Peptides against a protein of PDB entry 2MBZ. Designs and how they scored, part 22

Target 1, 143 residues: chain A of PDB entry 2MBZ
Amino acid sequence: GINLTPEEKFEVFGDFDPDQYEEEVRERWGNTDAYRQSKEKTASYTKEDWQRIQDEADELTRRFVALMDAGEPADSEGAMDAAEDHRQGIARNHYDCGYEMHTCLGEMYVSDERFTRNIDAAKPGLAAYMRDAILANAVRHTP

## One batch from the design tools (peptide; aimed at target 1 V25 T32 H94)

Design b2_p18_3_s1 (made by RFdiffusion4, then SolubleMPNN; from b2_p18_3, 9 letters changed)
Fold by OpenDDE base, seed 4:
Structure b2_p18_3_s1 (fold): chain B 143 residues (1-143), chain A 18 residues (1-18)
Amino acid sequence: as target 1 above (143 residues)
Amino acid sequence: PPLPAPGALLSLAGGFSR
């Protein structure tokens, strides 16, 4: 779990509590390397670390929304670069995230209604746009 | 294929923290 006080959690995450999913995450992926790596990395995270992660996520959201509003296709260089930054952010903050892993995450964004609902809160279709950009980015980096 | 999701992964997708 996230080692923050209720007040700190509210300041960082607002009304969304990521810890409500901890049991499900453990049940589904508790034996994976990604889970282990994430627990190891985040164990030392401070409020400032979590805030930085949230800020990065918000910035990425705004970036994708701006691309959509501009009519840029999900396989544009701009969208693929945003997807690459997303992948690298996951790698830095949580766990090793190769292109295959990233495409799996992208697929989850559109197949898990909880992800879709929360992502599309910023803009309808954003989850699908991100998935497509993630896939395109993975394809261009495939040997 | 099945994908791992850390506890805070939801916030990494964007828009989840609101």
Scores: peptide ipSAE 0.053, ipTM 0.755, DockQ to the pose 0.476
OpenDDE base, seeds 1, 2, 3, 5: peptide ipSAE 0.054, 0.057, 0.052, 0.060; ipTM 0.763, 0.760, 0.756, 0.766; seeds 1, 2, 3, 5 fail the geometry check

Design b2_p18_3_s2 (made by RFdiffusion4, then SolubleMPNN; from b2_p18_3, 9 letters changed)
Fold by OpenDDE base, seed 4:
Structure b2_p18_3_s2 (fold): chain B 143 residues (1-143), chain A 18 residues (1-18)
Amino acid sequence: as target 1 above (143 residues)
Amino acid sequence: PPLPAPLALLSLAGGFSR
């Protein structure tokens, strides 16, 4: 799991405990390259690394919310660029994330109520907006 | 307000994609 003290975990994640999902993740995804890559990368992560990841997620959230508030379509250049940054962030921090994987993630955001609830806490419909932006970004980059 | 990243949930996509 995440190698942080309870206090550090609280400082970084607040009331959200990612380790509570470790067993489910391992059962559903433990035999994949993505899981292996994630475990290898995160094994050396410090509190500062996890905080950076949270900060990046927060920034992305604010960016998408701002796009929604401005009325920008999910297939706008701005939304697709935000989706691309999201994809690259996953690739950098966790595992190789191609466009197909990214679209699967987007679909999960709207099909798994846990993701939907967590994401939409920032703004109702954000998960769907992100899914649409992710799909649009994948389409524009797929011949 | 800032939103916590669903870090552990990211790997659930592997199950979804199958």
Scores: peptide ipSAE 0.061, ipTM 0.750, DockQ to the pose 0.074
OpenDDE base, seeds 1, 2, 3, 5: peptide ipSAE 0.054, 0.060, 0.061, 0.061; ipTM 0.731, 0.753, 0.752, 0.748; seeds 2, 5 fail the geometry check

Design b2_p18_3_s3 (made by RFdiffusion4, then SolubleMPNN; from b2_p18_3, 9 letters changed)
Fold by OpenDDE base, seed 2:
Structure b2_p18_3_s3 (fold): chain B 143 residues (1-143), chain A 18 residues (1-18)
Amino acid sequence: as target 1 above (143 residues)
Amino acid sequence: RPLPALSALLMLAGGFSR
């Protein structure tokens, strides 16, 4: 799991414990390349690394919310750029994330109620907006 | 408090890569 003390975990994630899903993740995805890459990358992560990842995620969330509030379509340049940054963030921090993989993640955001509820906590419909932006970004990079 | 940990959600998604 995440090699942080309980206190450090609380400081970074608050009441949310990502390790609560460790068993489920291992059972579902333990044999995938993404899982292996993620475990390898994150094994050395410090509290500061995890905090940076959270900060990046928060920033991206704010960007998407701002786009939605402005009425920008999910296939706008701004929304697609945010989706691209999301993809790159995953690739940098966790595992190789091509456009097909990213599209699959987007679909999960709207198909798994846990993801939908979690994401939409920032703004109702955000998960669907992200999914649509992710798809649009994938399309524009797949001639 | 930080927004819900997207990172933890990403771990759940790791299986989409074979």
Scores: peptide ipSAE 0.093, ipTM 0.747, DockQ to the pose 0.080
OpenDDE base, seeds 1, 3, 4, 5: peptide ipSAE 0.091, 0.091, 0.091, 0.098; ipTM 0.748, 0.746, 0.745, 0.747; seed 5 fails the geometry check

Design b2_p18_3_s4 (made by RFdiffusion4, then SolubleMPNN; from b2_p18_3, 7 letters changed)
Fold by OpenDDE base, seed 5:
Structure b2_p18_3_s4 (fold): chain B 143 residues (1-143), chain A 18 residues (1-18)
Amino acid sequence: as target 1 above (143 residues)
Amino acid sequence: PPLPAPSALLTLAGGFSR
């Protein structure tokens, strides 16, 4: 789990408690490579590390929102570049994330209400926009 | 936060991709 005090968790994540999902994840995927990689990477994370991850997520969210507000299509260069940065961020901070994995994540963002509500809190339709950008980015990188 | 970036949620996402 995340080794932060309740006060630190509130400062970093606010009202969102990621530990509420730890038991479900462990029971369903505790023996997978993704779970192992994530636990190995995050075991040594400090408050500063978690804050950096949240800052990166916030910046990417603002970037996608700005693209939507500008009327840029999800398959624009700007949107696909943002999707690529999202994929690389997951790989750096959590687990290996290829284009197929990323596409599956994008589909989950619109099919799992827990993800949809969290993402769309920034802007209605953001999850769908991200899914479309992720798919477009995967297509342009597939020979 | 705007993105579901916590490790537990991302691991859950990985499970869905399997």
Scores: peptide ipSAE 0.057, ipTM 0.752, DockQ to the pose 0.094
OpenDDE base, seeds 1, 2, 3, 4: peptide ipSAE 0.055, 0.055, 0.053, 0.050; ipTM 0.742, 0.742, 0.747, 0.736

Design b2_p18_4 (made by RFdiffusion4)
Pose (drawn by RFdiffusion4):
Structure b2_p18_4 (pose): chain A 143 residues (1-143), chain P 18 residues (1-18)
Amino acid sequence: as target 1 above (143 residues)
Amino acid sequence: AAAARRAAAAFAFAAHAF
């Protein structure tokens, strides 16, 4: 998958070692189909592809988190759009985490506080803010 | 910066795991 060195993972993922939990991930659910399509796509991903996503993800925090500061609701245009923006980012980066699938991630994320602590490292409750943004975004699209 | 990088890494990893 990532097949990176500890140094690269640092320069890329920062102080986050996903490889250690590589096989541990399937322990949680390990039952998804989309992971199959993703592994095929992440089979050759390099540090650049991985770093490209990080710099991209960092940008997600400032705007999302900035929206929180202004005190605007997550189902807001800017917030939901930010959610739609997250979808296409994480979809085109692995296979195509559809809307319904993008939502599965939103709540299954709140369950394991390991993700939240690593995700919320930017700010507490961001996970909840995004889920609703993504959930609402999926609704305005859902027939 | 480190925190944001860690958050971003978790996002990418979650997407990969999913």

Design b2_p18_5_s1 (made by RFdiffusion4, then SolubleMPNN; its pose is not in this set)
Fold by OpenDDE base, seed 4:
Structure b2_p18_5_s1 (fold): chain B 143 residues (1-143), chain A 18 residues (1-18)
Amino acid sequence: as target 1 above (143 residues)
Amino acid sequence: MARRRAAGALAFAAAYLS
């Protein structure tokens, strides 16, 4: 899990507790390479590392919301670039994330109501927009 | 101080975050 004190966790994540998903994640993906890589990488993460990860996530959220507000389609260059940055962020912080893996994550964002609700808290339809941008980005890189 | 991030760790970082 995340090796932060309760106070540090509050400072970084607020009222969102990622550890509440630890058991389910282990049960569903504990035998995958992605899980192993994530556990290996994050084992050394400091509070500052986790804060940076959250800041990156918040920035991407703002980018996608801004694109939606501007009426940019999910397959626009801007949306696909944001999706690419999202993919690269996962690869940098957690595990190797190819385009197939990324599209699977995008599908989960719209098929698991917990993800959908959490993502759409920023803007209704954001999860679907992200999924579509992720797919478009994958297609342009794997013709 | 109580707040909720626009994007949670699992939502944007990865599904395997624990």
Scores: peptide ipSAE 0.068, ipTM 0.708, DockQ to the pose 0.392
OpenDDE base, seeds 1, 2, 3, 5: peptide ipSAE 0.064, 0.065, 0.060, 0.068; ipTM 0.713, 0.709, 0.710, 0.716; seeds 1, 2, 5 fail the geometry check

Design b2_p18_5_s2 (made by RFdiffusion4, then SolubleMPNN; its pose is not in this set)
Fold by OpenDDE base, seed 2:
Structure b2_p18_5_s2 (fold): chain B 143 residues (1-143), chain A 18 residues (1-18)
Amino acid sequence: as target 1 above (143 residues)
Amino acid sequence: MARRRAAGALAFASAYLS
């Protein structure tokens, strides 16, 4: 799993323990290219790497929340750009993430209650907003 | 030390659980 001490994990992830999902992830996606890429890429990650990833996630969350608060549609340029940055972040840090894959992730955000609950903790409806933005971004990049 | 919010693990959780 993540090669951090318990203390480091707590500092980076707080109450969220990603390792608790290791077995489930392996069972559901262990045979996928994405899983293999992620395992290989993250194997060398330091605490600072994981912290950077979390910081990027926080920034993106703030962007989406701000867009929602401003009443911007999920298919606005701003929302689609945020979705694109989300896709690129996954690609840089974990695995190749094309638009189809990204769309699937978006659907997971609204279909898996665990994701929905965690995402909507920042703002109710955020998961659905992200899903819609992800879809819109995918559409504009796949004419 | 303040604990990180679960919502802050958005991108990581998405990548890890996908």
Scores: peptide ipSAE 0.069, ipTM 0.719, DockQ to the pose 0.431
OpenDDE base, seeds 1, 3, 4, 5: peptide ipSAE 0.066, 0.064, 0.065, 0.085; ipTM 0.719, 0.715, 0.717, 0.730; seed 5 fails the geometry check

Design b2_p18_5_s3 (made by RFdiffusion4, then SolubleMPNN; its pose is not in this set)
Fold by OpenDDE base, seed 3:
Structure b2_p18_5_s3 (fold): chain B 143 residues (1-143), chain A 18 residues (1-18)
Amino acid sequence: as target 1 above (143 residues)
Amino acid sequence: MARRRAAGALAFASMYLS
């Protein structure tokens, strides 16, 4: 799991504890390459690494929210670019994330209430907006 | 109580596979 003290976890993640899902993730995905890659990469992560990852996620969240507030469609260049950055961020920090995988993640954002609730805390409908942007980005990159 | 973070959800998405 994430090797941070409770205080560090509070600072980085707030009231969200990713470790509560460790058992479920291992049970479902423990034999996949993505899981192995993620465990290998994150095993050495420091508090600063996790903070950087959260900062990147916060930035993307703000970008998507701003796009929504501006009325930009999820298939706009701005939204698709944000989706691409999200995909690349996953690839850098956790596991190889192709467009197919990214699309599956996007669908999870709207089909798993746990994801939807947490994502939409920033703005109602954000999860659906992200899913649509992810799909649009995948389409434009896989002609 | 600790505030909820949207970034935490994105981190979860990076760990939880589908």
Scores: peptide ipSAE 0.093, ipTM 0.725, DockQ to the pose 0.496
OpenDDE base, seeds 1, 2, 4, 5: peptide ipSAE 0.080, 0.077, 0.084, 0.080; ipTM 0.726, 0.724, 0.719, 0.722; seeds 2, 5 fail the geometry check

Design b2_p18_5_s4 (made by RFdiffusion4, then SolubleMPNN; its pose is not in this set)
Fold by OpenDDE base, seed 3:
Structure b2_p18_5_s4 (fold): chain B 143 residues (1-143), chain A 18 residues (1-18)
Amino acid sequence: as target 1 above (143 residues)
Amino acid sequence: MARRRAAGALAFASAYLL
């Protein structure tokens, strides 16, 4: 699990408890390279590292919401660039995330109601918008 | 108004539910 005190976890994650998913994640993904990479990377993360990751995620969320509010399509340059930054953030912080993997993640965001609910807490339809932007970004980067 | 801590839950859910 995350090596933070309960107080630090509350400061970084608030009411979101990542530890509630640990068993399911291990059951579903425990034999994957992505899981191993994530466990290896995050094992050394400090409170400051986790806070940075949350701040990056919050910024990206605000960026997607702003694009949606502006009426920018999910295949706009702005939306695809935000999707690219999302992919790179996953790769940097958790596990190798190619365009195929990223597309699979986007599909999960709309197919697993827990992801959809968590994402759409920022704005209704954000998960679908992100999925579409992720797909568009993958297409433009695949020859 | 209580600052609803915005969606750090998004990237974290994507990282941990994966």
Scores: peptide ipSAE 0.077, ipTM 0.713, DockQ to the pose 0.396
OpenDDE base, seeds 1, 2, 4, 5: peptide ipSAE 0.073, 0.072, 0.075, 0.073; ipTM 0.715, 0.714, 0.718, 0.717; seed 5 fails the geometry check

Design b2_p18_6 (made by RFdiffusion4)
Pose (drawn by RFdiffusion4):
Structure b2_p18_6 (pose): chain A 143 residues (1-143), chain P 18 residues (1-18)
Amino acid sequence: as target 1 above (143 residues)
Amino acid sequence: TPDAPSAYAVFATAAGLA
């Protein structure tokens, strides 16, 4: 998958070692179909592809988190759009995490506090803010 | 049964915000 060195993972993922949990991930659910399509895509991903996502993800925080500061609701245009923006980003980056699928991630994320702590490293409750933004975004699209 | 996202998507996301 990532097949990176500890140094690269640092320069890329920062102080985050996903490889250690590589096989550990499937332990949680390891039952998804989209992971199959993703492994095929992440089969050759390099540090650039991985870094490209990080710099991209960093940008997600400032705007999302900035929306929180202004005290605007997550189902807001800017927030939901930010959610739609997250969808296409994580979808085109692995296979195409559809809307319904993008939502599965939203809540299954709140369950394991490991993800939240690593995700919230930017700010607490961000996971909840995004889920609703993604959930609402999926609704205005859902027929 | 809902299809869940990829582990590599989780890695990328988790690392991005970490």

Design b2_p18_6_s1 (made by RFdiffusion4, then SolubleMPNN; from b2_p18_6, 9 letters changed)
Fold by OpenDDE base, seed 2:
Structure b2_p18_6_s1 (fold): chain B 143 residues (1-143), chain A 18 residues (1-18)
Amino acid sequence: as target 1 above (143 residues)
Amino acid sequence: PPDLPSGEAIFALEGGFA
């Protein structure tokens, strides 16, 4: 699990308990390279590291919301760039994330109600917007 | 992983890993 005290976890994640999904994650992805990479990387993460990750996520969320509010298409340069940054963020913090992997994650955002609900908490339709942007970004990077 | 349906959902739980 995440190497943080209960207090630290609360400070970083609030009422959200990431470790509540530990068993499910292990059951579904425990034998994947991504899982192993993530465990290896996050094993050394401090509270500050996790906080940075959360801050990056919040920033990206605000960025996508701003794009939506501005009426920018999900396949706009701005939206695709945000999607690219999202992909790179995953790669830096968790595991190698190619465009195919990224598109799969995007699909999950709209297919798994837990993700959809959490993402759309920032703005209704955000999950779908992200998925579309992720797909567009993948397409433009796949000659 | 990422295996957490957090706010921005940087984590994965169903989309699949590759």
Scores: peptide ipSAE 0.097, ipTM 0.777, DockQ to the pose 0.103; fails the geometry check
OpenDDE base, seeds 1, 3, 4, 5: peptide ipSAE 0.072, 0.070, 0.075, 0.084; ipTM 0.752, 0.758, 0.760, 0.770; seeds 1, 3, 4, 5 fail the geometry check

Design b2_p18_6_s2 (made by RFdiffusion4, then SolubleMPNN; from b2_p18_6, 9 letters changed)
Fold by OpenDDE base, seed 5:
Structure b2_p18_6_s2 (fold): chain B 143 residues (1-143), chain A 18 residues (1-18)
Amino acid sequence: as target 1 above (143 residues)
Amino acid sequence: PPDLPSGSAIFSLAGGFA
């Protein structure tokens, strides 16, 4: 869990409060391996750790936006590489994330309005673009 | 967990197979 002071949380996450979803997350995923792995890893995270994670996320967002602006298809090498980096980032920071899990996350980005709204705040259609890139990346890595 | 690429978009609903 996030072990930061209210001030630190504001500095890292801004107006977004991830703790508002703690109950729902526990109810839906509390018995999964992914949840347990995430809780174990993040329990020791410092403010600097969370800031690093946010910086990595922001950088990836800018990368996807740049690909869209350049007109690169979601199944281009560039887009698929960005999706792969996204998958690896999840695995490094939170929980084991295989290609099947990653595709499930991608589908959630477009099926859950809360995710879609938040992602598309960076650029309209970004959630759908990411989902397509994630799927394409999974396909190219699946025999 | 912050599985989203956007820092302001994360809220850990995908703590699994969401």
Scores: peptide ipSAE 0.099, ipTM 0.779, DockQ to the pose 0.114
OpenDDE base, seeds 1, 2, 3, 4: peptide ipSAE 0.102, 0.098, 0.094, 0.095; ipTM 0.777, 0.772, 0.774, 0.771; seeds 1, 3, 4 fail the geometry check

Design b2_p18_6_s3 (made by RFdiffusion4, then SolubleMPNN; from b2_p18_6, 11 letters changed)
Fold by OpenDDE base, seed 5:
Structure b2_p18_6_s3 (fold): chain B 143 residues (1-143), chain A 18 residues (1-18)
Amino acid sequence: as target 1 above (143 residues)
Amino acid sequence: PPDLPGGSAIFGLEGGFA
């Protein structure tokens, strides 16, 4: 769980409260290795750690948006590199994230309306673009 | 949680698929 004061949570996440989904996450994934790894890593996170994670996410979002605006296809080197950085960020901050896991996450971005809505807030179609880039990156790294 | 700040909604997949 996120060990921040209400004020700190507001400073980092704004109007979004990640803890509102704690019960759902535990129910769906509570018995997985990924869940245990994430809880172990994040248990010691400070406000600065969470802020860094948000900053990294924002930077990646801007990067994908810039690629879309430039007309780069989702299977371009630039888009696939961004997807790889996304995968590595998850692995560093939360849980081991292989290419198969990453593709599953990408599919969730377009199949769960809640994710699609939030991602596409930055740019319409961003979730689908990310999913396609994630898939392309996985393919190029799979023999 | 799907409605994370920015473009990433990684908290919704906190537990992952494995």
Scores: peptide ipSAE 0.098, ipTM 0.774, DockQ to the pose 0.087
OpenDDE base, seeds 1, 2, 3, 4: peptide ipSAE 0.117, 0.098, 0.094, 0.112; ipTM 0.773, 0.774, 0.769, 0.786; seeds 1, 2, 3, 4 fail the geometry check

Design b2_p18_6_s4 (made by RFdiffusion4, then SolubleMPNN; from b2_p18_6, 10 letters changed)
Fold by OpenDDE base, seed 4:
Structure b2_p18_6_s4 (fold): chain B 143 residues (1-143), chain A 18 residues (1-18)
Amino acid sequence: as target 1 above (143 residues)
Amino acid sequence: PPDLPSGSAIAALTGGFA
């Protein structure tokens, strides 16, 4: 779990409690390399680290929303670049995230209501837009 | 599709929205 006090968790994550998913994630993915990598990397994270991660996520969210508001297609260079940054952020902060994994995550954003609701809180349809951008980015990087 | 490996990763990827 996240090694922060309840107050620190609230400051960083607000009303969202990531710990509520810990048991489910452990049961489903506890034996995967991604899970192990994430646990190992995040074990040393401070409040500052978590805040940085959230700030990066918020920035990407605003970036995607701006693209949508501008009418840019999800397969535009701008949207695909945002998707690439998203992928690299996952790799840097949590676990190795190849294009196949990233595409699967994108599909989860639209197939799991919990993710869809959370993501679309910023803008309706954002999850679908991100999924499409992630897919397009993966395709352009596939030989 | 696969779920994320941790709750913390879920928070990071969703921007903390709930």
Scores: peptide ipSAE 0.086, ipTM 0.757, DockQ to the pose 0.437
OpenDDE base, seeds 1, 2, 3, 5: peptide ipSAE 0.078, 0.091, 0.073, 0.096; ipTM 0.753, 0.759, 0.755, 0.762; seeds 2, 3, 5 fail the geometry check

Design b2_p18_7 (made by RFdiffusion4)
Pose (drawn by RFdiffusion4):
Structure b2_p18_7 (pose): chain A 143 residues (1-143), chain P 18 residues (1-18)
Amino acid sequence: as target 1 above (143 residues)
Amino acid sequence: PLPPYTPSFADFAWDVPR
């Protein structure tokens, strides 16, 4: 998958070691189909592809988090769009995490506080803010 | 009903900012 060195993972993922939990991830659910399509895509991903996503993810925080500061609701245009923005980003980056699938991630993320702590490292409750943004975004699209 | 989801490295790369 990532097949990176500890140094690269640092320069890329920062102080986050996902490889250690590589096989551990399937232990949680390990039952998804999309993961299959993703492994095929992440089979050759390099540090650049991985770093490209990080720099991209960092940008997600400032805007999302900035929306929180202004005190605007997550189902807001800017927030939901930010959610739609997240979808296409994570989708085109691994196979195409559809809307319904993108939502599965939203809540299954609140369950394991490991993710939240690592994800909220930017700010607490961000996971909840995004889920609703993504959930609402999926609704305005859902028939 | 929603299907089970298993995060990939790409998911981690996208959802876990530095």

Design b2_p18_7_s1 (made by RFdiffusion4, then SolubleMPNN; from b2_p18_7, 7 letters changed)
Fold by OpenDDE base, seed 4:
Structure b2_p18_7_s1 (fold): chain B 143 residues (1-143), chain A 18 residues (1-18)
Amino acid sequence: as target 1 above (143 residues)
Amino acid sequence: PLPPFTPSYGDFGSMIPR
């Protein structure tokens, strides 16, 4: 789990405890390399590390929302660049995330209702937009 | 059931099985 005190968790995540999903995550993906890598990386994370991760995610969310509000296509350079930064963030903070893995994550964002609802809380259709941008970014990086 | 945890545009919970 996340090695933060209750106070630190509150400061970083507010009234939302990410560890409440630990059991489901372990049951579904506990035998994957990605899970192992994530657990190994995050085991040493400090409060500052988690805060940085949250800040990065928030910035990307605002960036995608701004692109949507501007009417930029999901396959625009701006949207694809945001998708690339998203991929790199996952790779840096959690687990190796190639373009194939990234596209799979994008599909999950629109196929798992819980994810869709959570993402679209920022803006309706954001999950689908993000999925499309992720796919476009993967395609443009394929020689 | 509660949705899987994910930061705004990050993901350290739900993964694709391999």
Scores: peptide ipSAE 0.090, ipTM 0.766, DockQ to the pose 0.098
OpenDDE base, seeds 1, 2, 3, 5: peptide ipSAE 0.105, 0.109, 0.098, 0.103; ipTM 0.778, 0.778, 0.774, 0.779; seeds 1, 2, 3, 5 fail the geometry check

Design b2_p18_7_s2 (made by RFdiffusion4, then SolubleMPNN; from b2_p18_7, 7 letters changed)
Fold by OpenDDE base, seed 2:
Structure b2_p18_7_s2 (fold): chain B 143 residues (1-143), chain A 18 residues (1-18)
Amino acid sequence: as target 1 above (143 residues)
Amino acid sequence: PLPPFTPSMGDFGSLIPR
């Protein structure tokens, strides 16, 4: 789990504790390389590291929302670049994330309603937009 | 067919609703 004090967790995640899903995550993905890599990498993360990760996610959300508000297609260069940054962020912070893996994550964002609801809290349809951008980005990098 | 998705604890947790 996240090695922060209750106070630090509250400062970073508020009333939400990601560790409440530790059992489900272990049951679903505990035998995967991604899980192993993430556990190994995040074991040394500080409060500041987790805060940075949250800030990066918020920034990415703002970028996608801005693209949607501007009417930019999900396969626009701007949207695909945002998707690429998302992929690279996962790679830096958690686990190796190739384009195939990224595409699978995008599908999860629209297939698991928990992800969909959380993502779409910023803007309705954002999860689908992200999924489409992720797919487009993957396609352009695998011609 | 694509392989199954394998989100990490961090990615999963950050996207779960509060």
Scores: peptide ipSAE 0.107, ipTM 0.769, DockQ to the pose 0.441
OpenDDE base, seeds 1, 3, 4, 5: peptide ipSAE 0.068, 0.064, 0.084, 0.084; ipTM 0.754, 0.755, 0.746, 0.772

Design b2_p18_7_s3 (made by RFdiffusion4, then SolubleMPNN; from b2_p18_7, 6 letters changed)
Fold by OpenDDE base, seed 4:
Structure b2_p18_7_s3 (fold): chain B 143 residues (1-143), chain A 18 residues (1-18)
Amino acid sequence: as target 1 above (143 residues)
Amino acid sequence: PLPPFTPSYGDFASLIPR
């Protein structure tokens, strides 16, 4: 799990501990390469590392919301670029994330109501917008 | 069915009520 003290976890993630999902994640994806890679990479992460990751996620969320507010289509260059940055962030911080993997994650954002509800807290329809942008980005990068 | 791929820890954070 996340190698932070309870205090550090609170400072970075707030009142809830992401490790509360550890059992479910292990049960569903424990045998995947992505799971292994993520555990290996994050094992050495400091509080500063986790904070940086959260900051990057927040910036990306604001970026997508701004695109939606501007009425930019999910297949616009701006939206696809945001999706690409999302993919690269996952690859850098967690596990190898190709375009197929990324599209699968996007599908989860709209299929698991827990993700949908929390993502859409920033803006209604954000999860679907992200999914569509992720898919469009994958298509444009497929030769 | 949900895709059989592991979410990032950032994704886990998105599950946490804020």
Scores: peptide ipSAE 0.126, ipTM 0.738, DockQ to the pose 0.331
OpenDDE base, seeds 1, 2, 3, 5: peptide ipSAE 0.151, 0.128, 0.103, 0.097; ipTM 0.754, 0.747, 0.733, 0.733; seeds 1, 2, 3 fail the geometry check

